# Ledger of designs, part 111: peptides against a protein of PDB entry 3T7K

Target 1, 248 residues: chain A of PDB entry 3T7K
Amino acid sequence: KAEKILARFNELPNYDLKAVCTGCFHDGFNEVDIEILNQLGIKIFDNIKETDKLNCIFAPKILRTEKFLKSLSFEPLKFALKPEFIIDLLKQIHSKKDKLSQININLFDYEINGINESIISKTKLPTKVFERANIRCINLVNDIPGGVDTIGSVLKAHGIEKINVLRSKKCTFEDIIPNDVSKQENGGIFKYVLIVTKASQVKKFTKLINDRDKNETILIVEWNWCVESIFHLNVDFTSKKNVLYQKK

## One batch from the design tools (peptide; made by RFdiffusion4, then SolubleMPNN)

Design b2_p19_1_s1
Fold by OpenDDE base, seed 5:
Structure b2_p19_1_s1 (fold): chain B 248 residues (1-248), chain A 19 residues (1-19)
Amino acid sequence: as target 1 above (248 residues)
Amino acid sequence: KEEEKKKKLEEEEKEINAE
């Protein structure tokens, strides 16, 4: 059926998209539309898998969903597009009136607001954002909104290798893991990196660390610090935004 | 299975916001 629908076009584009969707297309696509999209080089996947070499995300805007945050870790993310791209494309293809010799839909017209070329270009870097920031091992409190598994998965996608979950009420100094990174001459390396939710946790962890391991570097941040770092694909250590405690 | 898939999709579509 898709072949018959597409036969009216003299030339078909190949968009070369391997995509996931977030905040759109909750009901998915029918079999005919999936086949049409496949013939145009557009493959839509239900979930993010590294093996699929995903290069595109569809979303109405910048979102803080797991899929959106992880899409910024694609290697590379080629396109971040509004769902209207697919909608308009399928509408044009299903239109009976237009003796269109060609499909005239430009990907660049459907860019998600706020995902600019600078962000896209950073996804071509050989390293992930937290890897570049010398953050390999982090401590994460267990009461974090969104859950430790989801947040941990996002952080791992962006180059954090080890996530230690802290039971905030019961944890001791011995439960806190160091950020085991080789000293690079030019990079701010924090021995202890923690993501917390409450001021009481800041007080607790700073006391535990300072009492037992004096003069070590500590970075305690909110989840929003991670989100902002992901959205910019850069860690700004000069910013105090979403930093709860810092000791250099 | 469809309800479980729908629930999983709904969970995946939640924005991870700091409370």
Scores: peptide ipSAE 0.350, ipTM 0.839, DockQ to the pose 0.163
Fold by OpenDDE base, seed 3:
Structure b2_p19_1_s1 (fold): chain B 248 residues (1-248), chain A 19 residues (1-19)
Amino acid sequence: as target 1 above (248 residues)
Amino acid sequence: KEEEKKKKLEEEEKEINAE
């Protein structure tokens, strides 16, 4: 059926998209539309798997979903597109207007607002955002909204290798792991990096660290610090936004 | 099974700490 529908076109584009969707297409696609999309080089996957070499995300806007956040870790992310791309594409294809010899849809017309070429270009870098920032090992409080597994998965996708989950009420200094990175000549390495949710946790962890490991560098941030870093694919250590405590 | 799948999808589509 898809072949018959597409036979009216003299030339078919090959978009070469391997995509996931977030915040759109909850009902999926019918079999015919999936086949049409496949013939146009558009493959939509249900879940993110490294083996699929995903290069595209469909979303109505920038979202803080696991899929969206992880899509910025694709190698590379080629396109971040609004769902209207698929909608308009399928509408054109299903149109009975005999005069359409070609599909004329430009991917660039459907870019998600806020995901510009600068962001896309950074996904081509050989390193992940937190790797570039010399953040390899972090401490994460167990009561973080969204759950430690989801948050941890996103952080790992962006280059954090080790996530230590802290039980906030029972945590001691010995439970806090250092950010074990080689001293690079360029840029301040924080020995302790923590993601927390409450001011009480800041007070607790700063005290524990400062009492036991004096004069060490500490970075305590909110989850939003990580999100902003991901959305920009850059860690700005000059910004105090979402930083709860910093000791250089 | 479909309800579980739907619930899982709904959970995956949640924004994490959306303001």
Scores: peptide ipSAE 0.355, ipTM 0.843, DockQ to the pose 0.165
Fold by OpenDDE base, seed 2:
Order: structure tokens, then C-alpha cells, then sequence
Structure b2_p19_1_s1 (fold): chain B 248 residues (1-248), chain A 19 residues (1-19)
């Protein structure tokens, strides 16, 4: 069926998209449309797997979903597109109007607002955002909204190697792991990096660390600090936004 | 299995917002 529908076109584009969807296409696609998309070099996956070499995300806008956040870790993310790309594409293909010699849909017309070439270019870097920031090991409180597994998965996708989950009420200094990064010349490496949810946790962890490991560098942030860093694919250590405590 | 997949998909579609 797809072949018959596409036979009216003299030339078919190959978009070479391996994509996931978030905030759109919850009902999926029918078999004919999947076949059409496949013939156009568009493959949509249900889940993110490294083996699939995903290069595209479909979303209506910037979202804080696991898929969207992880898509910014693709190597590279080639396109972040609005679902209207697929909708308009399929609409044009199913249109019975005269012999359209070519499909006239440009991917660049469907870019997600806020995901520009500057962001896309950073996904081509050989390092991940937190790797570039010298954040390898973090401490994460167990009561974080969204769950430690989901958040941990996102953070790992962006270059954090080790996530230590802290039981906020029961943890001691010995439960806090250092960010084990060799001193690189150019940037203040924080020995302790923590993601917390409450001011009480800031007070607790700052006290524990300062009492036991005096004069060490500490960075305590909110989840939003991580999100903003991901959305920009850059950690801005000059910004105090979403930083709860910092000691250099 | 389909309901579990749907639930998992619904969970994956949640925005991870700090409350």
C-alpha cells in the first residue's frame, strides 16, 4: 500500500531520521504511515537505546521529559522537530492532488523553538555537558521528584558516571562521595556535588561536609540547575540560578 | 502487557519538574 501511494512521486527524499517522540504521537502511527515514513528514511523508536544511534526528537516544544532531556545527549542530535513535520509530510503524501513530482517539505521549517544550531552544534562535541564541567560523581537525595532512577538516567546520559543516592534523613558524612576528578588547570573542580530538594538538606550537608572536611569545595544545586545546564548544553558556573550553596 | 507499556509510556512522558 505504501509503495502505491509513493509511486506518484518521481523522487523521494531520504531524511535519515532515527527518532523518538515526546509530548506527541501517543497513539503511534498506522502500518501504512510507518511504511511510508520508513521509505522516506524516517524511523521512529519507542525508547531510547544507544544501539539505535538516534539523531532526532519530535516534540511540540522544549519539554522536561526524560526523552527530551536525553535527546540532547544524542551523538549528534541532528534535528529537533515539531510533530507538524510528520503531519504535513503524511498529509502531502496522502493528498490526491496532481502528480507532485517531489515532496516539498524542509526539515528546517519545523525546528523546535529554542533548539537552535548553537545547541545542535554542541551535541557534536566529543564530551558530554557534565563531563566538560568536571562533574563525574554526584550525590542525589532519595526524595527527589521524578525519582532517582529517571533523574540518574538523564544525568548519566549527559556524562555523570556515578550517582550516589543519599538517604536524606539517615545519611552521614561517610555516605557522601567526592567528585573524583583530577585537578584540571582551568576550572574550579567541586569536591562535593549534591542535588537536593530542600533547604534543610542544604543545612545538613553543608554542616556534615564542613565539620569533617574543612575548606573543601562544595556545590549544592537544585534539579533545575541540571535541566538548565542540559538545555544549554553548558554549565555556567558564574550563574547563581538554582545554586543553593557554593563554596570555592 | 499493553497496559504496563501504556503506564510506562505515561511515566516517561511526565515532565521532570522540581516541585
Amino acid sequence: as target 1 above (248 residues)
Amino acid sequence: KEEEKKKKLEEEEKEINAE
Scores: peptide ipSAE 0.354, ipTM 0.842, DockQ to the pose 0.163
Fold by OpenDDE base, seed 1:
Structure b2_p19_1_s1 (fold): chain B 248 residues (1-248), chain A 19 residues (1-19)
Amino acid sequence: as target 1 above (248 residues)
Amino acid sequence: KEEEKKKKLEEEEKEINAE
């Protein structure tokens, strides 16, 4: 059926998209439309798997979903597109208008607002955002909204190797792991990096660390610090936004 | 199975917002 529909076109584009969707297409696509998209080089996957070499995300806007946040870790992310790309494409294909020689849809017209070429270009870097920031081992409180597994998965996708989950009410200094990175000459390395949710946790962890490991560098942030870093694919250590405690 | 898939999908589509 898809072949018959597409036969009206003299030339078919190959978009070469391996995509996931977030915040759109919750009901999926019918079999014919999936086949059409596949013939146009558009493959839509349900989940993110490294083996699929995903290069595209469909979303109506920048979202704080696991899929969206992880899409910025694709190697590379080629396109971040609004769902209207698919909608308009399928509309054009299903239109009974005269023999269209070509599908005239430009991917660049459907870019998600805020995901520009500067962001896309950073996904071509050989390193991940937190790797570049010398953050490899972090401490994460167990009561974080979204859950430690989801948060941890996103953080790992962006270059954090080890996530230590802290039981905020019961943890001691011995439960806190150091960020084990070799001192690079020109980069501020924090020995202890923590993601927390409450001011009481800041007080607790700062006391525990300062009492037992004096004069060490500490970074305590909110989850939003990580999100902003991901959305920009850059860690700005000069910003105090979402930083709860910093000791250099 | 469909309800579990739907629930999983709904969980995956949640925005991770700060409270």
Scores: peptide ipSAE 0.353, ipTM 0.840, DockQ to the pose 0.163

Design b2_p19_1_s2
Fold by OpenDDE base, seed 1:
Structure b2_p19_1_s2 (fold): chain B 248 residues (1-248), chain A 19 residues (1-19)
Amino acid sequence: as target 1 above (248 residues)
Amino acid sequence: MEEEEEEKLKKKEEEINAE
């Protein structure tokens, strides 16, 4: 059926998109439209798998969803597109009125606001954002919104190797793991990195660390610090935004 | 489900900033 619909076009583009959707297309696509998209080189996947070599995200805007945050870890992310790309494409294809010999839709007209070429270019880097920031091992409180699995999965996608889950009420100093990164000469490595949700946790962990491992470097942040770092594909250690405690 | 994740992430931002 899709072939008959597409037969009216003399030339079909190959968009070469391997995409996931977030905040759009919750009901999916009908079989005909999926087949049409596939013939145009647009493959939409339900979930992110490394094996699929995903290169595209569809979303109405920048979102804080697991899929969106992980899409910024694609190697590379080629396109971050609004759902209107698919909508307009399918409308053009199903339109009987226009004897269009060609599909005339430019991907660049559908870019998600705030995901610019600078962000896209950083996805071509050989390293992940937290890897570049010398953050390999973190401590995560168990009561974090979104859950430790989701948050942990996003953080791992962005180069954190080890996530230690802290029982915020019961943890001791011995439960806190160091960020085991060789001191590079240029400074800025924090021995202890923690993601917390409450001011009481900041007080607790700062006391535990300072009492047992005096003079060590500590970074305690909110989840939003990680999100902002992901959205920019850069860790700004000069910013105090979403930093609850730092000791250099 | 994804909208609920975004809202759960947002609502707690508002609560933390209101405090």
Scores: peptide ipSAE 0.032, ipTM 0.651, DockQ to the pose 0.076
Fold by OpenDDE base, seed 5:
Structure b2_p19_1_s2 (fold): chain B 248 residues (1-248), chain A 19 residues (1-19)
Amino acid sequence: as target 1 above (248 residues)
Amino acid sequence: MEEEEEEKLKKKEEEINAE
């Protein structure tokens, strides 16, 4: 059926998109439209898998969803597009009136606001954002909004290798893991990195670490610190925004 | 499900900024 619909076009574009959707297309696509999109080089996946070599995300805007945050870890992310791209494309293809010899839809007209070329270019780097920041092992409180699995999955996609979940009420110093990175000369390595939700946790962990491992470097941040780092694909250690405690 | 995650993440940001 898709072939018959597309046969009216003299030339078909190949968009070369392997995409996921977030905040749009909740009901998915019908079989005919999926076949049409596939013939145009657009493959839509339900979930993110590394094996699929995803290079695109569809979303109405910048979102804080797991899929959106993980899309910024694609290697590379080629396009971040509004759902209107697919909507307009399918409308043109299904239109009976236009003897269109060609599909005239430009991907660049559908870019998500705030995902600029600078962000896209950083997804071509050989390292992940937290890897570049020398953050390999983190401590995460178990009462974090969104859950430790979702948050942990996003952080791992961005280069954190080990996530230690802390039971905030019961944890001791021995439960806190160090960030095991080789001291590179160019600075900014924290021995202890923690993501917390409450000021009481900051007080607790700061005391536990300082009482048992004096003079070590500590970074305690909110989840928003991670989100901002992901959205910029850069960790700014000069910013105090979303930093709850820092000891250099 | 995804909208609920975004709302839960956003609402708790407001609660954290209000304490």
Scores: peptide ipSAE 0.032, ipTM 0.651, DockQ to the pose 0.076
Fold by OpenDDE base, seed 3:
Structure b2_p19_1_s2 (fold): chain B 248 residues (1-248), chain A 19 residues (1-19)
Amino acid sequence: as target 1 above (248 residues)
Amino acid sequence: MEEEEEEKLKKKEEEINAE
């Protein structure tokens, strides 16, 4: 059926997209439209798997969903597109206007606002954002909104190797893991990195660390610090935004 | 469900920023 629909076009584009969707297309696509998209080199996957070599995200805007945040870890992310790309494409293809010899839809017209070429270019870097920031081991409080699994999965996609989950009410100093990174000359390395949700946790963890491991470097941040770092594919250690405690 | 996750993440941020 798709072949018959596409036969009216003399030339078909190959978009070479391997995509996931977030915040759009909740009901999926019908079989014919999937076949059409496949013939145009557009493959849509339900979930993110490294084996699929995903290069595209469809979303109406920048979202804080697991899929969106992880899409910024694609190697590379080639395109972040609005769902209107697919909608307009399918609409053009299903149009009975006999005079359309070509599909003329430019991917660049459908870019998600705020995901620019600067962001896309950073996804081509050989390192992940937190790896570049010398953050490999973090402590995460167990009561974090969104859950430790989801947040942990996102952080791992962005170069966190080890996530230690802290039971906020019961944890001791011995439960806190150091960020074991080799001292590189030019980067502020924090020995202890923690993601927390409450000011009371800041007080607790700062006390535990300072009492037992004096003069060590500490970074305590909110989840939003991680999100902003992901959205920019850069960690700005000069910013105090979403930083709850910092000891250099 | 994804909108609910975003809203839950956003609402909790608003609650965290309001405290």
Scores: peptide ipSAE 0.033, ipTM 0.648, DockQ to the pose 0.078
Fold by OpenDDE base, seed 4:
Structure b2_p19_1_s2 (fold): chain B 248 residues (1-248), chain A 19 residues (1-19)
Amino acid sequence: as target 1 above (248 residues)
Amino acid sequence: MEEEEEEKLKKKEEEINAE
């Protein structure tokens, strides 16, 4: 069926997209449309797997979903596109109007607002955002919204190697892991990095660390600090936004 | 499910910030 539909075009583009969708196409695609997209070099996957070499995300806007956040870790993310790209493409292909010799859809017209070339270019870097920030090992509170597995998976995709889950009510100083990074001369290295949800946790962890390991560097942030860092593919240590406690 | 995840993340963040 797809071949008959596409036979009206003299040339077919190869978009070379390996994509996931988030916040769109909840009902999926019919078999004919999937085959059409496949013939155009557009492969849509249900889940993110490293083996699939994903290079594209479809979303209506910047989202805080696991898929969207992980898409910014693609190597590279080539395109972040609005679902209207696929919608308009399929509409053009299914249109009974005159022998369109070519599909005239430009990918650049469908870019997600706020995902600019500066962000896309950073996905070509050999390092991940938290790796560049010298954040290798973090402590994550167990009561984090979204769950430790989802949050942990996103953070790992962005270069955090070790996630230590803290049981907020029962944790001691011995449960807190250091961020084991080599002292690079030029980067603010925090010995303890923690993602917390509430002010009471800040008070608890700052006390535990300061009582046992005086004068060490501490960074305590909200999840939003991580999200903003991911969205910019840069950690801004000069910003106090979403930083709950910092000791240099 | 994903919109619910975003809304649940957002609502809980608002609740945490209101506390």
Scores: peptide ipSAE 0.033, ipTM 0.652, DockQ to the pose 0.134

Design b2_p19_1_s3
Fold by OpenDDE base, seed 1:
Structure b2_p19_1_s3 (fold): chain B 248 residues (1-248), chain A 19 residues (1-19)
Amino acid sequence: as target 1 above (248 residues)
Amino acid sequence: MEEEEEERLKKIEEEINAD
């Protein structure tokens, strides 16, 4: 059926998109439309798997969903597109009125606002954002919104190798892991990195660390610190935004 | 402060799982 629909076009584009959707197309696509998209080189996946070599995200805007955040870790992310790309494409294809010899839809017209070439270019870097920031091992409180698995998965996608989950009410100093990164000459390495949810946790962990390991560097941040770092694909250590405690 | 914090955390929960 898709072939018959597409037969009216003399030439079909190959968009070469391997995509996931977030904040759009919750009901999916009908079988015919999926087949049409596939013939145009647009493959939509339900979930993110590294083996699929995803290169595209569909979303109405910048979102803070797991999928969106992980899409910025694609190698590379080629396109971040609004769902209107698919909608307009399918409309054009199903239109009987326009004897269009060619599909005339430009991907660049459908870019998500705020995902610019600067961000896209950073996804081509050989390193991940937290890797570049010398954050390899972090401590994560167990009561983190979204859950430790989801949050941890996002963080790992962006270069964090080890996530230590802290039971915030019961943890001791011995439960806190150091960020095991060799001191580079240029500084900026924190021995202890923690993601917390509450001010009480800041007080607790700062006390535990300072009492047992004096004069060490500590970074305690909110989840939003991670999100902002991901959105920019850069960690700004000069910013105090979403930083709850830092000791350099 | 606690209520504001709870609301913030709730928002984060909603955002991260909004698929």
Scores: peptide ipSAE 0.360, ipTM 0.857, DockQ to the pose 0.881
Fold by OpenDDE base, seed 4:
Structure b2_p19_1_s3 (fold): chain B 248 residues (1-248), chain A 19 residues (1-19)
Amino acid sequence: as target 1 above (248 residues)
Amino acid sequence: MEEEEEERLKKIEEEINAD
């Protein structure tokens, strides 16, 4: 069926997209449309797997979903596109109008607002955002919204190697892991990095660390700090936004 | 303050799992 539909075109583009969708196409695609997209070099995956070498995300806008956040870790993310790209493409293909010799849809017309070339270019870097920030090991509270697995998966995709889950009510100083990074002269290296949800946790962890390991560097942030860092593919240590506690 | 914090946390949960 797809071949018959596409036979009216003299040339078919190869978009070379390996994509996931977030915040769109919840009902999926019918078999014919999937085959059409496949013939155009558009492969849509249900889940993110490293083996699939994903290079594209479809979303209506910048989202804070696991898929969207992870898409910014693609190597590279080539395109972040609005779902209207697929919608318009399929509409054009299914249109009974005159022998269109070519599909005339430009990917650049469907870019997600706020995902600019500067962001895309950073996905070509050999390092991940938190790796560049010298954040290798973090402490994550167990009551984090979205769950430690989801949050942890996003953080790992962006270069965090070790996630230590802290049981907020029962944790002691010994449960807190240091961020084991080599002292690089030019980078703000924090010995303890923590992602917390509540002000009470800030008080608890700052006390535990300061009582046992005086004069060490501490960074305590909200999840939003991580999200903003991911969205910019850069950690801004000069910003106090979403930083709950910082000791340099 | 607690209600605002709960609402914020709920929003984060909804955003991260919206798929």
Scores: peptide ipSAE 0.360, ipTM 0.856, DockQ to the pose 0.895
Fold by OpenDDE base, seed 5:
Structure b2_p19_1_s3 (fold): chain B 248 residues (1-248), chain A 19 residues (1-19)
Amino acid sequence: as target 1 above (248 residues)
Amino acid sequence: MEEEEEERLKKIEEEINAD
């Protein structure tokens, strides 16, 4: 059926998109439209898998969803597009009136606002954002909104290798893991990195660490610190935004 | 302060799990 629909076009574009959707197309696509999209080089996946070599995200705007945050870890993210790209494309294809010899839809007309070339270019880097920041091992409180699995999955996608989950009410100093990175000359390495939810946790962990491991470097941040770092694909250690405690 | 914090946390949860 898709072949018959597309036969009216003399030339078909190949968009070469391997995409996931977030904040749009909750009902998915019918089989015919999926086949049409596939013939145009557009493959839409339900979930993010590294093996699929995803290069595109569809979303109405910048979102803080798991999929959107992970899309910024694609290698590379080639396009971040509004869902209207697919909508307009399918509308043109299904239109009976237009003897269109060609599909005239430009991907660049559908870019998500705020995802600029600078962000896209950083996804071509050989390292992930937290890897570049020398953050390998983190401590995450168990009461983090969204759950430790979801949050942990996003962080791992962006280069964090080990996530230690802390039971905030019962944890001791021995439960806190160090960020095991080789000291590089350029500074910015914290021995202890923690993502916390509450101010009480800051007080607790700061005390535990300072009492037992004096003079060590500590970074305690909110989840928003991670989100902002992902959105910029850069960790700004000069910023105090979303930093709850820092000891250099 | 606790209610505002709870609302903020709820918002984050809703945002991350919106799919």
Scores: peptide ipSAE 0.359, ipTM 0.855, DockQ to the pose 0.950
Fold by OpenDDE base, seed 3:
Formats: sequence, C-alpha cells, structure tokens
Structure b2_p19_1_s3 (fold): chain B 248 residues (1-248), chain A 19 residues (1-19)
Amino acid sequence: as target 1 above (248 residues)
Amino acid sequence: MEEEEEERLKKIEEEINAD
C-alpha cells in the first residue's frame, strides 16, 4: 500500500531520522504511515536505546520528560522537530493532487523553539554535560519526584557515572559519597554533590558533611538545576539559580 | 510554604512522566 501511494512521486527524500516522540503521537501510527515514513528514511522508536543511534526527537515544545531530556544526550542530536513535520508530510503524501511530483518539506521549518544550532552543536562534543562539569558521582535523595530510576537514568545519559541514593530520614555521613574526580587545574570541583527536594534536607546534609568533613566543597541543588544544565548542555557554576547550598 | 513546595514537586513529577 505504501509503495502504491509513493509511486506518484518522481523523487523521494531521505530524511535519515531515527527518532523518538514525546508529548505527541500517543496513539502511534498506522502500519501504512509507518511504512511510508520508513521509505522516507524516518524511523520512529518507542523507547530510547543506545543501540538504535537515535538522532531526532519529536515534541511540540521543549519538555521536561525523560525522553526529551535524554534526547539532548544523543550523539549527536541532529534534529529536534515539531510533530507537525510528520503531520504535514503525511498530508502531502496522502493528498490526491496528481500534480505533486516532489515532496518539499524542509526540516528546518519545524524546529522546536529554543533548540537552536548552538544546542545541537554541543551534542557533537565527545563529552557529556556533567562530565565536562567534573560531576561524576552524585547523591540523590530517595523521595525525588519522578523517582530515582527515571531521574538517575537521565543523569547517567548526561555523564553521571555513579548515583548514590540517600534515604533522607536515615542517612548518616557515611552514606554520602564523594564526587571522585581528578583535580583539574581549571574548574571548581565539588567533593560532595547532592540533589535534594526540600530545605530540611539541605540543613541535614550540610550539617552532616560540615561536622565530619570540614572545609570540603559542597554543591546541593534542585532537580531544576540539572534540567537547566541539560537544556543548555552547559553547567553554569556562576549561577545561583536552583542552587540550594554551595561551599567553594 | 509546605503546600507550595508540594505543588512544585507534583508539577515536576507530572512534567517528567508526561508520556
């Protein structure tokens, strides 16, 4: 069926997209449309797997979903596109207008607002955002919204190697892990990095650390600090936004 | 203050799991 539909076109584009969708196409695509998209070099996957070498995300806007956040870790992310790209493409293909010899849809016309070439270019870097920031090992509170698995998965995609989950109520100093990074000449290394949800946790962990390991560097942030870092593919240590406690 | 914090946390959860 797809071949018959596409036979009316003299030339077919090859978009070379391996994509996931977030915040759109919840019902998926019918078999014919999937086949059409495949013939145009557009493959849509249900889940993110490293083996699939995904290079594209479909979303209506910048989202804070697991998929969207992980898409910024693609190597590289080539395109972040609005779902209207697929919608318009399929509309053109299914159009009975005999005079359409070519599919002329420009990918650049469907870019998600706020995902610019600067962001895309950073996905070509050999390192991940948190790796560049010398954040390798973090402490994560167990009551974090979204769950430690989801949050942890996103953080790992962006270069966090070790995630230590802290039981906020029962945590002792010995449960807190240091951020084991080699001292680089350039850039602030925090010995303790923590992601917390509540002000009470800040007080608790700062006390535990300062009482037992005096004069060490501490960074305590909210999840939004991580999100902003991901959205920019850069950690700005000069910003106090979403930083709950910082000791340099 | 606690209610505002709870609402904020709920929003984060909804955003990350919106799929």
Scores: peptide ipSAE 0.359, ipTM 0.854, DockQ to the pose 0.876

